Peptides against a protein of PDB entry 7Q4I. Designs and how they scored, part 71

Target 1, 281 residues: chain A of PDB entry 7Q4I
Amino acid sequence: HENSTIAERLYSEVRVLCWIMTNPSNHQKKARHVKRTWGKRCNKLIFMSSAKDDELDAVALPVGEGRNNLWGKTKEAYKYIYEHHINDADWFLKADDDTYTIVENMRYMLYPYSPETPVYFGCKFKPYVKQGYMSGGAGYVLSREAVRRFVVEALPNPKLCKSDNSGAEDVEIGKCLQNVNVLAGDSRDSNGRGRFFPFVPEHHLIPSHTDKKFWYWQYIFYKTDEGLDCCSDNAISFHYVSPNQMYVLDYLIYHLRPYGIINTPDALPNKLAVGELMPEI

## One batch from the design tools (peptide; aimed at target 1 F199 F214 W215 Y240)

Design b2_p28_5_s2 (made by RFdiffusion4, then SolubleMPNN; from b2_p28_5, 16 letters changed)
Fold by OpenDDE base, seed 1:
Structure b2_p28_5_s2 (fold): chain B 281 residues (1-281), chain A 28 residues (1-28)
Amino acid sequence: as target 1 above (281 residues)
Amino acid sequence: SEEEEDEKKIKEEIKEALEEEKKKKELE
């Protein structure tokens, strides 16, 4: 007995293609659990691999496997999306095969933005890239225009985008996107709370779970608090989510309800013009 | 670059820390 009318509207108005970074060894272990849980809420779901899998809908990209090829895989994934799927969605999410995403919360964040605005969102980190870059593990979402600029303007130019397949995937795409004037957006909610998380909920929600000397606190672009105030009520993603934990999260978020508590959604914000961003908080 | 090595090391340290946390939770 759910009133999904607003979620259905956003599903139609804010179309999301999700591509999942995976490999053949993880098709059965991890990727299939994404397909059975949160991935079913994407408008389109594609698994990017080195081998085809017809049960998974996996694409065999012309790249080798291994940690040193992640940047190569990301470049080929976005080329494939641009060639075959650029009109199938408005927004293009990269996630790992152990990322969990609340797609409805992502649509809510993206709703005011034009897909023709050159922008991308995620967990923003400050090092290496002047405007910041988005953490690869938390997942990041590009507008249609951001994908166009990345594939058409950045990738063909070795001065704008690294030709080699080596490097940190998330930093390298961040450099390329900055070089073509794709803006690193602010994904925080109206209270300044984060929405994309590079760890499991427990690591963010439990105070003192990480030492204050932990690199994460030096890497985050925006200061965030620990504990329950760390995370938006409209959080979008978590990383290092096990296959079993994906089913637990699906149950807790979409099925478990406290009887007699009715949540009323906030009003949708006004739509922004092309090139406009929400004010920084 | 040193920066790329530092990022790889950081990502590995995260992964190791999370694997250790998983092992602790499996032992509890």
Scores: peptide ipSAE 0.018, ipTM 0.543, DockQ to the pose 0.617
OpenDDE base, seeds 2, 3, 4, 5: peptide ipSAE 0.011, 0.017, 0.006, 0.008; ipTM 0.436, 0.541, 0.354, 0.414; seed 4 fails the geometry check

Design b2_p28_5_s3 (made by RFdiffusion4, then SolubleMPNN; from b2_p28_5, 16 letters changed)
Fold by OpenDDE base, seed 2:
Parts: sequence; structure tokens; C-alpha cells
Structure b2_p28_5_s3 (fold): chain B 281 residues (1-281), chain A 28 residues (1-28)
Amino acid sequence: as target 1 above (281 residues)
Amino acid sequence: SKEEEDEEKIRKEIKEYLEKEKKKKLLE
């Protein structure tokens, strides 16, 4: 007896193509579980691999396997999307085969933005790229215009975008996008809480008396709180989610309800003009 | 990614933290 009317509206108005980074060895082990859980809530779901799999709906990209080819896969994936699917969605999410995404929360964040605005969102890191870059594992979402600029303007120019397939894929795409004036957006909620997370919920929710020297605290672009205030009530993604934990999260988020508690959604914000961003928090 | 390089370290640190917190609660 749930009212999903606003979620259905956003599904139609904020169309998301999700592409999943995977490999042939993970088609059955990981990727199929994405398809059976959160991936079914995307408007379009594509698995980007080195081998075709018709059961999974996987695309064989012209790339090799291994950690050193992730940047190559990302370039070829967005080329494929631009050629075949650029009009099938408004927003284009990259996720790993161990990323879990609450797509409705992503649509809520994206709603005010024009897909013609050159912007992308994710967990923003500060090193290497002046405006920051988005964590690869947390997943990141490009507007349609951002994809166009990446594929048409950045990729063909070795001065703007790395031509070889080596390097950290998230850093390299971040450099390319900056060079074509795609803005690294702020994905935080109105309370300044993050929405994209490079780790599992447990890692963010537990105040780690981790050494202040832990790299994550040096990499995060925005100041974040520890503990229960770390994460938005409208969190979008978590990384390092096992296949089994995907089903647990699906149950907890979409099925398990505390009886007698009714959540009323906030009103949608006003839509922004092309090129306009939300005010800084 | 940087996350992949330190995943095991992060998991270990969190585990150690949880064990310490559990011990504190048992002593309170």
C-alpha cells in the first residue's frame, strides 16, 4: 500500500542510464546480482565488459582485462553510450559491479538540473584535479551534455584527455571533464551530508578513531562528519557491497518498514536553468 | 582507485575499532 507516485514521476522525468563496469569472470559472480537488485530501477541498464553476454545484457568493449585497462573501458563505454544511447537517458551513471545505488535518491538529487548543463556528480575527491574528481567506486553520474563533451571534445584530443589506457580511471576522466569545462558538482544534501560513498555503510556510520592520517580524510573534497551524521537520509551509493549484501540492502530499503512510521517526501526544488547549479552549502 | 588499494586496510581498521568499542561497553 505504498504511494510511489512521485518516484514514478521522477522515473519518467529524470531518465538514468546505468552502465556497470565488469569483466567476464564477474558476470555470474557479481554483475547478475546488480541486475537482480538495484539495476532494475535504472531506465536503461548496460554491463560493460570485454565479452558479450546476452543473458546479462553485456557489451563487449574493444579492451583488454585487468586493472590497467579500467580507463580504457571507461573511454570505450562512454563512446558506446554516445553512439547508441545518448538520447535514451538524461543522465549516465557509471558504477562498479560491487556498487549499490538507490536510484530514486539519485533522481531526487538530479531533478533540478538540466541534462544540458555540463555537470557530473559523485563522491568528490580533491587531489590531482583542481575542481576535484569523483570516486570511481562510489559511482559517478554525467549529464547528457557532459557525455557529449567528454566523447566529442575531450577524447579526440590528447592534450585534453589521456590517449593511453593506463592510470586511475576516476582521476583521468576527472581531468578530461575539467579540460572541457564539465563542472564537478556538489552532491551533498541541504544539511551538508554526503550521498555517494566509496565504502559500505558500516565504514561511514561507525566513527572510526582511525588515524587522522587515513588517506580518505585527506582525499575528501568536502568536510564530512563521522557517525550517524555522515550520511544523507537520501544517500545514493555505497561501494564494496557483496552480492549477498545487495539483496540485504534491497530488502532493508524497499521492503522492511517500521510499522506506524510514515515518511512524507520533501517538496521538489525548483528547476534550474541550463548552466545553473544549486547554491553552495 | 585509491579505495581498492586500501580496502583491506580499511576493513582491518574498522574491525579493530569495533572490537575496542565492544570491550569498552563490556567494561561500563
Scores: peptide ipSAE 0.127, ipTM 0.664, DockQ to the pose 0.137
OpenDDE base, seeds 1, 3, 4, 5: peptide ipSAE 0.049, 0.046, 0.027, 0.019; ipTM 0.612, 0.652, 0.607, 0.527

Design b2_p28_5_s4 (made by RFdiffusion4, then SolubleMPNN; from b2_p28_5, 12 letters changed)
Fold by OpenDDE base, seed 1:
Structure b2_p28_5_s4 (fold): chain B 281 residues (1-281), chain A 28 residues (1-28)
Amino acid sequence: as target 1 above (281 residues)
Amino acid sequence: SKEEEDLEKIKKELKEYFEELEKKKELE
């Protein structure tokens, strides 16, 4: 039978609020499948939309729909979280309605960090922001202190944070966070393998004859290998995951077991002091 | 497509399976 004791401990000690970026047209098509799969493993799950949906637990933010309003929706989502939910969790994950997340692996990565440390994690990209920024599609997670600084210090100041709702959502939050000294963390494992992925598992695991000119190779902050060595054994997220693929992933990760093979979890690292980061590899 | 049909079948079966598992966990 399954031994979930350590996962239960991390569920209580590393509390995660997940907010899902969605829209009314995707409530039934995509968002409900997040709620029925990986989203149920969050301590709190909220869907951020432009329309209320009581069945989904969706919040109607005061924003318009469309790609040009994603930054506006992100700002309003974090304002809402700060006002209503800042003490309900230690960490605050943004994901899309086609992002799949292994929440237990995220808790494992976050365990040593204090939620009072101004830090956030995700798939780090190098352009536009000096310290880097986290890919919107792969999902990114802010500490409680990072959310506080973003909402209280950055958003009210047009010199620190863009007041307009236009622009690339992930770049704009990255700029704002840098301006209030929130650190862009390293989410790689001890072997230097990535944990947050902006594409489906197939695109990362199978060496595609992808032209070396593909934008991704110019955007990644850390060098990564292709193939089976691309990804951590404790990977956290994948993007462009269809609703059907979410159920398949849930089955493969949480239910399918090879008989006679038992994995022993690695020992938890020591907790870090407030403001302390793990050394970069 | 045949692939979409196969995926829908898998999705339906997995959904039903997970709902049954959740019911069992609530009883334990």
Scores: peptide ipSAE 0.020, ipTM 0.440, DockQ to the pose 0.021
OpenDDE base, seeds 2, 3, 4, 5: peptide ipSAE 0.008, 0.016, 0.008, 0.020; ipTM 0.384, 0.422, 0.372, 0.401; seed 2 fails the geometry check

Design b2_p28_6 (made by RFdiffusion4)
Pose (drawn by RFdiffusion4):
Structure b2_p28_6 (pose): chain A 281 residues (1-281), chain P 28 residues (1-28)
Amino acid sequence: as target 1 above (281 residues)
Amino acid sequence: EMEEDMEMVREQNEEMLEEDEEMEEELE
């Protein structure tokens, strides 16, 4: 048994809309498993694809397939969400079909922040954007104000926002958001441990690649060696998670527990004013 | 330059994931 009253209260207070980037080849192989595991825990779940599908109720974006159109799918998905869902949620998560998200921990992190604060959160990388950009695979989440500025202020101005549909989807949205004064939030916990991860848990708990010019150690905005200390007890996301591993993480996180060890929740911080972020770590 | 960097990141990730798959198969 579990008492989930606190999470149910945050479910109504911190509405999270989750949109999943997918394609027809992945509808049954990957996207289905996201819907059956962590997707149903979002306030609203949307599969963004290039074709319709009964099972997922997928939205067909006017965008071709291929890695060269991921940026186009991101722009069209946020335009569609602004057109039809801007008042349906406070926070708007972009995730791949191989992202796993502990949605309750996302509501815990977002609780103190105003949806009117122009901010987005994720795993923060240093290159190509001065204030940093968020890993597309670890998932990144935008405030309602961040979605308004992206669709209303950045997309119509080609100097602020790349008009072609090519490029690294996460780097491009990082540039458009910096160009419209959307802040790159700090998603680490109060102990400085990460919450958003671009790899499976093993790769962060046991870093095999050892600071040997591997891209990750160069890209990470906040320096860390990782290891057994890498990860928050309230971590939000992992990536490169197989469809089977979605169900395993669900079992180990939500079901399996050591008897007599009761997780006591840390108190919620006080709400912040518009434009305000938490004290820096 | 950015496109080359991103390709390199993709390739390093694919190699690393392939090694994990091989290790899992050997353990099975």

Design b2_p28_6_s1 (made by RFdiffusion4, then SolubleMPNN; from b2_p28_6, 18 letters changed)
Fold by OpenDDE base, seed 5:
Structure b2_p28_6_s1 (fold): chain B 281 residues (1-281), chain A 28 residues (1-28)
Amino acid sequence: as target 1 above (281 residues)
Amino acid sequence: DEEKDFEEFLKEVKEYLEEEKKKKEEEE
């Protein structure tokens, strides 16, 4: 019997609403598999689409489909969340329909933080935004206060937030959040290892997989090691995960156990005050 | 235009990753 007591506690204390960026063509192909795997570990799971799907719990946002509408969809998604769900969670995760998330590890990272702290986490990139921004593909999580500031303070002001629906959604939200003093947090673990990954585990774990000229190394805000030291033992997300790989990951993470090895969880850190961040490493 | 360069960059990345996915699916 797994001792889930801490995970259950964190499920209650660190409530996460996960919203999944999807489209009608992916409801059955991708989004359904999120719902059947890691999405079930969110406190609330919503699929943000252009068409309603009651079986999926998909919301029809008033946006068109296509890559040029991702920013529009993100704005409308957070407006929808703020209007209907702002009190249903403490933290609000954006993920794609091919993102895999270990929600327990995210709760562990978020545990010390107040949801009233204007902060968000993800895979931090350095370009375009002074404090950095979080990679859209890796998924990013906003505190309740960050969502409030985004929707109430940033979105209504075209000087603070882009009114058009075009642009890179992750960069644009990063600009908006910076403009309302939402802090781009450090998601690295105590060993300085990343937790949010914009690629599949294989791409991060195998050093030879990417050329040193690969753009990722120029974009990453924090220096990351290659190989097994690339990734936290408490990694949170991976991107470009196929539907089949989601089930494989679910099996490997939640079912497959090496006999005789008992993982004892680390002690929970002390809770931070409102506005306080963990020291950067 | 830094924004345009980034959009082009993101497009290239997505295309690359889609191609890598296809290669993996063809190898599997």
Scores: peptide ipSAE 0.013, ipTM 0.359, DockQ to the pose 0.536
OpenDDE base, seeds 1, 2, 3, 4: peptide ipSAE 0.007, 0.006, 0.000, 0.008; ipTM 0.362, 0.322, 0.296, 0.367; seed 2 fails the geometry check

Design b2_p28_6_s2 (made by RFdiffusion4, then SolubleMPNN; from b2_p28_6, 17 letters changed)
Fold by OpenDDE base, seed 5:
Structure b2_p28_6_s2 (fold): chain B 281 residues (1-281), chain A 28 residues (1-28)
Amino acid sequence: as target 1 above (281 residues)
Amino acid sequence: DEEKDFKKVEEEIKEYLKKQEELEKLLE
């Protein structure tokens, strides 16, 4: 027996549309496994592709395939969301077809924020964008207002948002969002631990797994540690998760229980006003 | 140069994952 009352409440109050970046070659290989695992916990799940797949619920965006078109795909994906789904959710998560997301933890993080606040969250990187940008691989979540500003204000203006489809997807959207005053939020928990991770748990949890010269340490906006202190107990996402690992994670997170240990959730914080962010930690 | 390094690491990880997937497929 499990008590999911709070999770159910948050499911209703913090509605999340998850769009998954994929391609036709990955529909069966990767995307379907997202749908069968963590994607089912989204309020709405859409796969953004270049080909339609009714079984997957994939949308054919008017973009080509290839790494050089990721920015183009992101632009078209959010245009599609704005046109068809802007009122279907409060928050809009971008994830890759090899990203695993604990949606309940994301809802917990997002709960105090108004969806009318122009903010987005993810693994914040410091280069290229003054306020920082969110790593594409870790996934990032935009408020409804952020999506509106991105699509309505940024995309139509070449001075605010890159019109061509080239460039690093996460950097480019970060630039666009900054230019329309969408705030790059702090996703860290109250202990200063990260929630969005651009790698698999193993890469973060094991001390000295990466060289100190590893680019990640230069890119990360907030100071982070390795080992058990690397990650929030309420971590939200991991990247480079294989299809098999998705099922393992689903089992470990949602099924496997240590007998006799009861986890009591923290109290929900007070809701913030529109435009208000959580205090600095 | 930093972007190149990032891209390189991502590519290496992707390749690694691909290899793992292939190995897993072979073991099935």
Scores: peptide ipSAE 0.025, ipTM 0.584, DockQ to the pose 0.314
OpenDDE base, seeds 1, 2, 3, 4: peptide ipSAE 0.022, 0.021, 0.018, 0.021; ipTM 0.592, 0.541, 0.523, 0.544; seed 4 fails the geometry check

Design b2_p28_6_s3 (made by RFdiffusion4, then SolubleMPNN; from b2_p28_6, 19 letters changed)
Fold by OpenDDE base, seed 4:
Structure b2_p28_6_s3 (fold): chain B 281 residues (1-281), chain A 28 residues (1-28)
Amino acid sequence: as target 1 above (281 residues)
Amino acid sequence: EEEKEFEELLEEIKKELEKEKEKKKLLE
C-alpha cells in the first residue's frame, strides 16, 4: 500500500496546467502517449496543435506548421491559456510531445513559491538572454503571474516581444519574460542537482567523456556534475523520450518498487512570500 | 562487451545532441 497523501495534497495545492506542443502528424504517434502516461498527472492537460482533435483534447491554434512557427505557436498557446484557463491552474508547463515529466517532483519544487510571483523554471541556458532562458525541450513552467505578464504586457509590445513568428521559441519567450521582469528561477535541488533535462536520462546519468567543447556545457547556466550526481533524486523532466520509453518510465517510477525500501518524503519547505525566491545554492 | 555497449549508447546520445545543436542553429 502506497501512501500518496502528500502527493494528493500537492495535487490540490499546486495546480499545474500542462500544455503540449504538438502537430497533427504527431497526435497519434507521440501526443496520445503523453496523455496516457505523465500527462494524466497534470491538473489540466491541453495539446496545442494546428488541428483540433477531440480524442486528444487538442486545440487548433491559428498558426502554420513547421519549425519556423514554433514561436508563433507558443505565443498563441499562452494567449489561449490566458483567455480560457488562467484560473484553472497556478502553474503552466510547456512541454514537447517527446518530453517526459514527473509532475509530483515539479509540484514539490513549486510548492514554496507563490503563483503570483513572476517566475518561471526549467533547464536554464545562459546565451542570448542576460538572466538566462529555459530550454524548450526540457519543458518550462510559468507562474500564473508570469503568464499574465507575458500575454498582457509583453506580447502586445513589439519592443518587448518579437511580433514575428520566427526565431528560437525558447530564446524568444525568454527575452519577452525578461523584458517584463519575470525571473528565470533556479530549478536545482538543495544539493545543486538539476531537475529539468533537455535530453534523455541516459545522457545525464552516464559520465560521458563528452568533449568539454560540447555545446551543452557552454549553454548550461549552472555548473552541473556529470554522472549519477548530475540529476536530482527529484528530477522533473527529460527530453527526446520515445513513446515506448514513456511507458517504461511510468512503470519504473510509479509501479516498480524495491521490496523493503520505503521512501519517506522530506518535509515540505516553508512557503515564500510573493516575489520571494529560494536562496541560490 | 559491456564497454562496447556503453560506447554505442554514448554515440547515440552524441547524435541526438548534435541534432539539438542543429535545431538551435536553424532557429538562430
Scores: peptide ipSAE 0.033, ipTM 0.640, DockQ to the pose 0.040
OpenDDE base, seeds 1, 2, 3, 5: peptide ipSAE 0.032, 0.042, 0.020, 0.031; ipTM 0.604, 0.653, 0.482, 0.619; seeds 1, 2, 3 fail the geometry check

Design b2_p28_6_s4 (made by RFdiffusion4, then SolubleMPNN; from b2_p28_6, 19 letters changed)
Fold by OpenDDE base, seed 1:
Structure b2_p28_6_s4 (fold): chain B 281 residues (1-281), chain A 28 residues (1-28)
Amino acid sequence: as target 1 above (281 residues)
Amino acid sequence: KEKEDFEKYLEEVKKELKKEEEEKKKLE
């Protein structure tokens, strides 16, 4: 009895390829639960690993495992996407195998933007990159043009993009993207609330859950509130979500409804021209 | 068993958070 007409429209008009950062030890433990929950709502879902898994749809990238190779894996993942899948979607999401994503909310955010606009979105951090960069844990989404510039213009040039596989993955891609004039977008809603979150909902929703000395408060690009005002009603992602919590979130978001309360979606905004961004809030 | 699995997961998350913090500190 649910009316999904708008969601179906956005599924067709805002095509999203989701690639999941994983490893062989996590194929069964974590990645399969992404596939069974939020990953099924992507237009295309690919797991980027060091070993092939046909049941999972995992790709074996020519990289080693471990945190020291995350940047290398990201470079190879986007090279693979550009070679095989650049026309299969309009937007390209990176997520971890413990990230939960509400894909419909991401499509809503992306709807006004052209995929030919060199832009990417996520939880924006301020240090090390002048325009900011997107948190790796919260997940980040590149436009088709951003992927093209990253793979074709940035990666082949050691002056624009780090050739070594070491370093903080999110910072390194942020530097590369800035160097090819890919814009770090503002993912906040019309009320100035964030949509991408690098931690579990509890860490963001509960006031004073973290000490003010916690690095996150120094890294966030935009001022954020604690409590219920921390997060958009159209939030997109949370990180450090357990496999069990993914199923709980799927139930709460897509099945559980308060009887007698009907949520009417806001009207879609006007589409932007190529190169145009939404006004800052 | 579910409680034990959840507790184990929380311990893993705490380890990852610590690693993330250490990585950010190295960039400073």
Scores: peptide ipSAE 0.276, ipTM 0.820, DockQ to the pose 0.039
OpenDDE base, seeds 2, 3, 4, 5: peptide ipSAE 0.151, 0.205, 0.269, 0.253; ipTM 0.769, 0.779, 0.815, 0.806

Design b2_p28_7 (made by RFdiffusion4)
Pose (drawn by RFdiffusion4):
Structure b2_p28_7 (pose): chain A 281 residues (1-281), chain P 28 residues (1-28)
Amino acid sequence: as target 1 above (281 residues)
Amino acid sequence: SLNWSLRLFALLEDNSHLTSTIESAGNK
């Protein structure tokens, strides 16, 4: 058994809308499994695709397929969410169909922040954007104010926001958001451990590639060696998670427990004023 | 703890097939 009263209270206090980037080839192979595992724990779940689907209730964006249209799908998805769902949630998560999210830990991190604060969170990378950009695969989450500025202020101005549908979706949204004074938040825990991860847990717990010009060690905004210390007890996301591994992570995280070891929750921080972030790590 | 669960995951699962994908993931 489990007492989930605290998480149920945060469910209503910190509404998270999750949108999943997918395509018709992945509807049954990947997107279904996201819906059956962590997707149902969001306040609202939306599958953004190029075609409709009964099982997912997928939204068909007026955007072609291919890696060259991922940026177009991101712009159209946030436009659609602003048009139809801006008051349906406080926070707006973008995730791939191979992202796994512990939604309860996302509500824990977001609790103190005002949805009116212009901010977004994720795994922070250094290149291409001065304040950093968030890994698209680890998932990134925008405040309601961040979604308003993106749709209302950045998309209509081609100088601030790339108009073509090509490019790295995460880098481009990082540029549009920096250009409209949306802050790149710090998602690490108070001990400095990461919460958002672009790889499976094994790859962070046991880093096989050893600072050998591998792109990850160059891209990471906050320096870390990772290893067994890499990850928060309240980590939020992992990526390159197979459809089968979605169910395994669900089992190991939510069901399997060592008898007599009771997780005691850390106290929630006090709410922050509009424009304020937590003290830096 | 969540770290206990993740270590179990690392022991139980084989993810060696992802090497080439992860090496290419940084291409922007």

Design b2_p28_7_s1 (made by RFdiffusion4, then SolubleMPNN; from b2_p28_7, 15 letters changed)
Fold by OpenDDE base, seed 2:
Structure b2_p28_7_s1 (fold): chain B 281 residues (1-281), chain A 28 residues (1-28)
Amino acid sequence: as target 1 above (281 residues)
Amino acid sequence: SLLDALKLFTKLTDTSHLDEKIEKSGIV
């Protein structure tokens, strides 16, 4: 017996459309497992592909397959969302078909923000984009206003947004969003711990004698620690999660309970005005 | 730890057709 009252409230007040980057070869192998696990907790779930799949609810975007077309797919995905679904949600999450997301924790992070604030969140990286950009693998979430600005203001202008389909998807959208004054938000919790992770939990939670030369340490925008202090108690996403691991995570997060331990949620913060951000820690 | 829990669960669970087994059990 669980009390889900506050989660239900946030489900209604912080509506999230999740779109999943996938391809036809992964519809059955990966994407369907997203649909059967964390994806069911989105207000709307859409799979963006190059082929239609009615069972999966996959959309065939007018793009080719391959790593060189990911930026093209992202542009077309957000165009599709803007045209068909812009009013179906307040926030719009991009995730990969091997990303796992705790949607309730994302709603908690997003709750104080207005969807009319031009902002997006994720695992912020510092290279290439002055304000930073969000790692593609960890997933990133745009406000409704951010989507509007991206599709209506950025995409039609080659000076603001790359017109060809080549390039690193996450970097390119980061450039476009910066050019239309969409802010790269801080997704860290009140203790300064990250919420979006571009790797599996194991890689973040276990102190690895990781060579300081590992690219991640040079890319991360905010200082992060290894071990249990790496990650928020309200972490949102992990990447490179296998289909089997998604079911394991679903069980551990939503079903497994330590007897006699009751977790009471913290009070919700005050809502911010349009254009206002939480102070950085 | 979370990692220990994950490892334990994976070790104790037959991962063959895991998706079907989980669906049948209704735990997800």
Scores: peptide ipSAE 0.026, ipTM 0.549, DockQ to the pose 0.059
OpenDDE base, seeds 1, 3, 4, 5: peptide ipSAE 0.022, 0.020, 0.020, 0.022; ipTM 0.479, 0.541, 0.488, 0.501; seed 1 fails the geometry check

Design b2_p28_7_s2 (made by RFdiffusion4, then SolubleMPNN; from b2_p28_7, 17 letters changed)
Fold by OpenDDE base, seed 3:
Structure b2_p28_7_s2 (fold): chain B 281 residues (1-281), chain A 28 residues (1-28)
Amino acid sequence: as target 1 above (281 residues)
Amino acid sequence: SLLDALKLYTQLTDTSHLDEKIARSGIV
């Protein structure tokens, strides 16, 4: 037995629609395990595919499969969300079928923000987009207003948003969002620690003598530390998580408890006005 | 804490093949 009163409050006040990028070959292999683990904690969970699957609640988008169509799938996914689900949530998370997300921590991060603020969050990368863009693998979350601007203002204009389906999905949406003045938010906690991670926990927590030339260090927008200081106590996502690892993470985060240690949550911050962001660290 | 759980996770999981997967699949 646990006290989930605050989590339940945030579940109601910070509604999250999670859409999962998947394909028909991964419905049973990967997507099903998302549904059985962290995906059940979303207010709404939708799997975006090229084939319908009623058992999974998968939507068949009018796109082909393969890496060259990820951008096309993202565009169609958000069009679908805008048409059918824009009022079903306040925030709209994109994740892969091998992304693990702690939804409660995401709600905590999002709580002060208005869904009418044109903002999105994730693991911010610095190349290609002036304000930065969010890593596709780590997952990224758009406000309702951000979705509206993306679908209504950006997508119909080839000058604002790439019309073809080619390109790096995360970079392309980042360009589109910047062009309609959707802000790339800072997802770091009050200690400056990251919350969205494009790799598995092991790769972030274990200081590897990673070559300083590793691309990740050139891509990250904010300086991050390695080891125990790499990650927020309220981390939100990890990528390249296998189905088995999802169950392990689910057990460790939600079930395993050290006896006698009680975590007292911090007080919720004040809500921000529409258009207002948290101060930069 | 989450960090403690993640630390334990690293001990319980084998990611030896992830480098190859990352290299092949990219971040997206």
Scores: peptide ipSAE 0.062, ipTM 0.652, DockQ to the pose 0.589
OpenDDE base, seeds 1, 2, 4, 5: peptide ipSAE 0.024, 0.019, 0.022, 0.015; ipTM 0.645, 0.590, 0.622, 0.519; seed 1 fails the geometry check

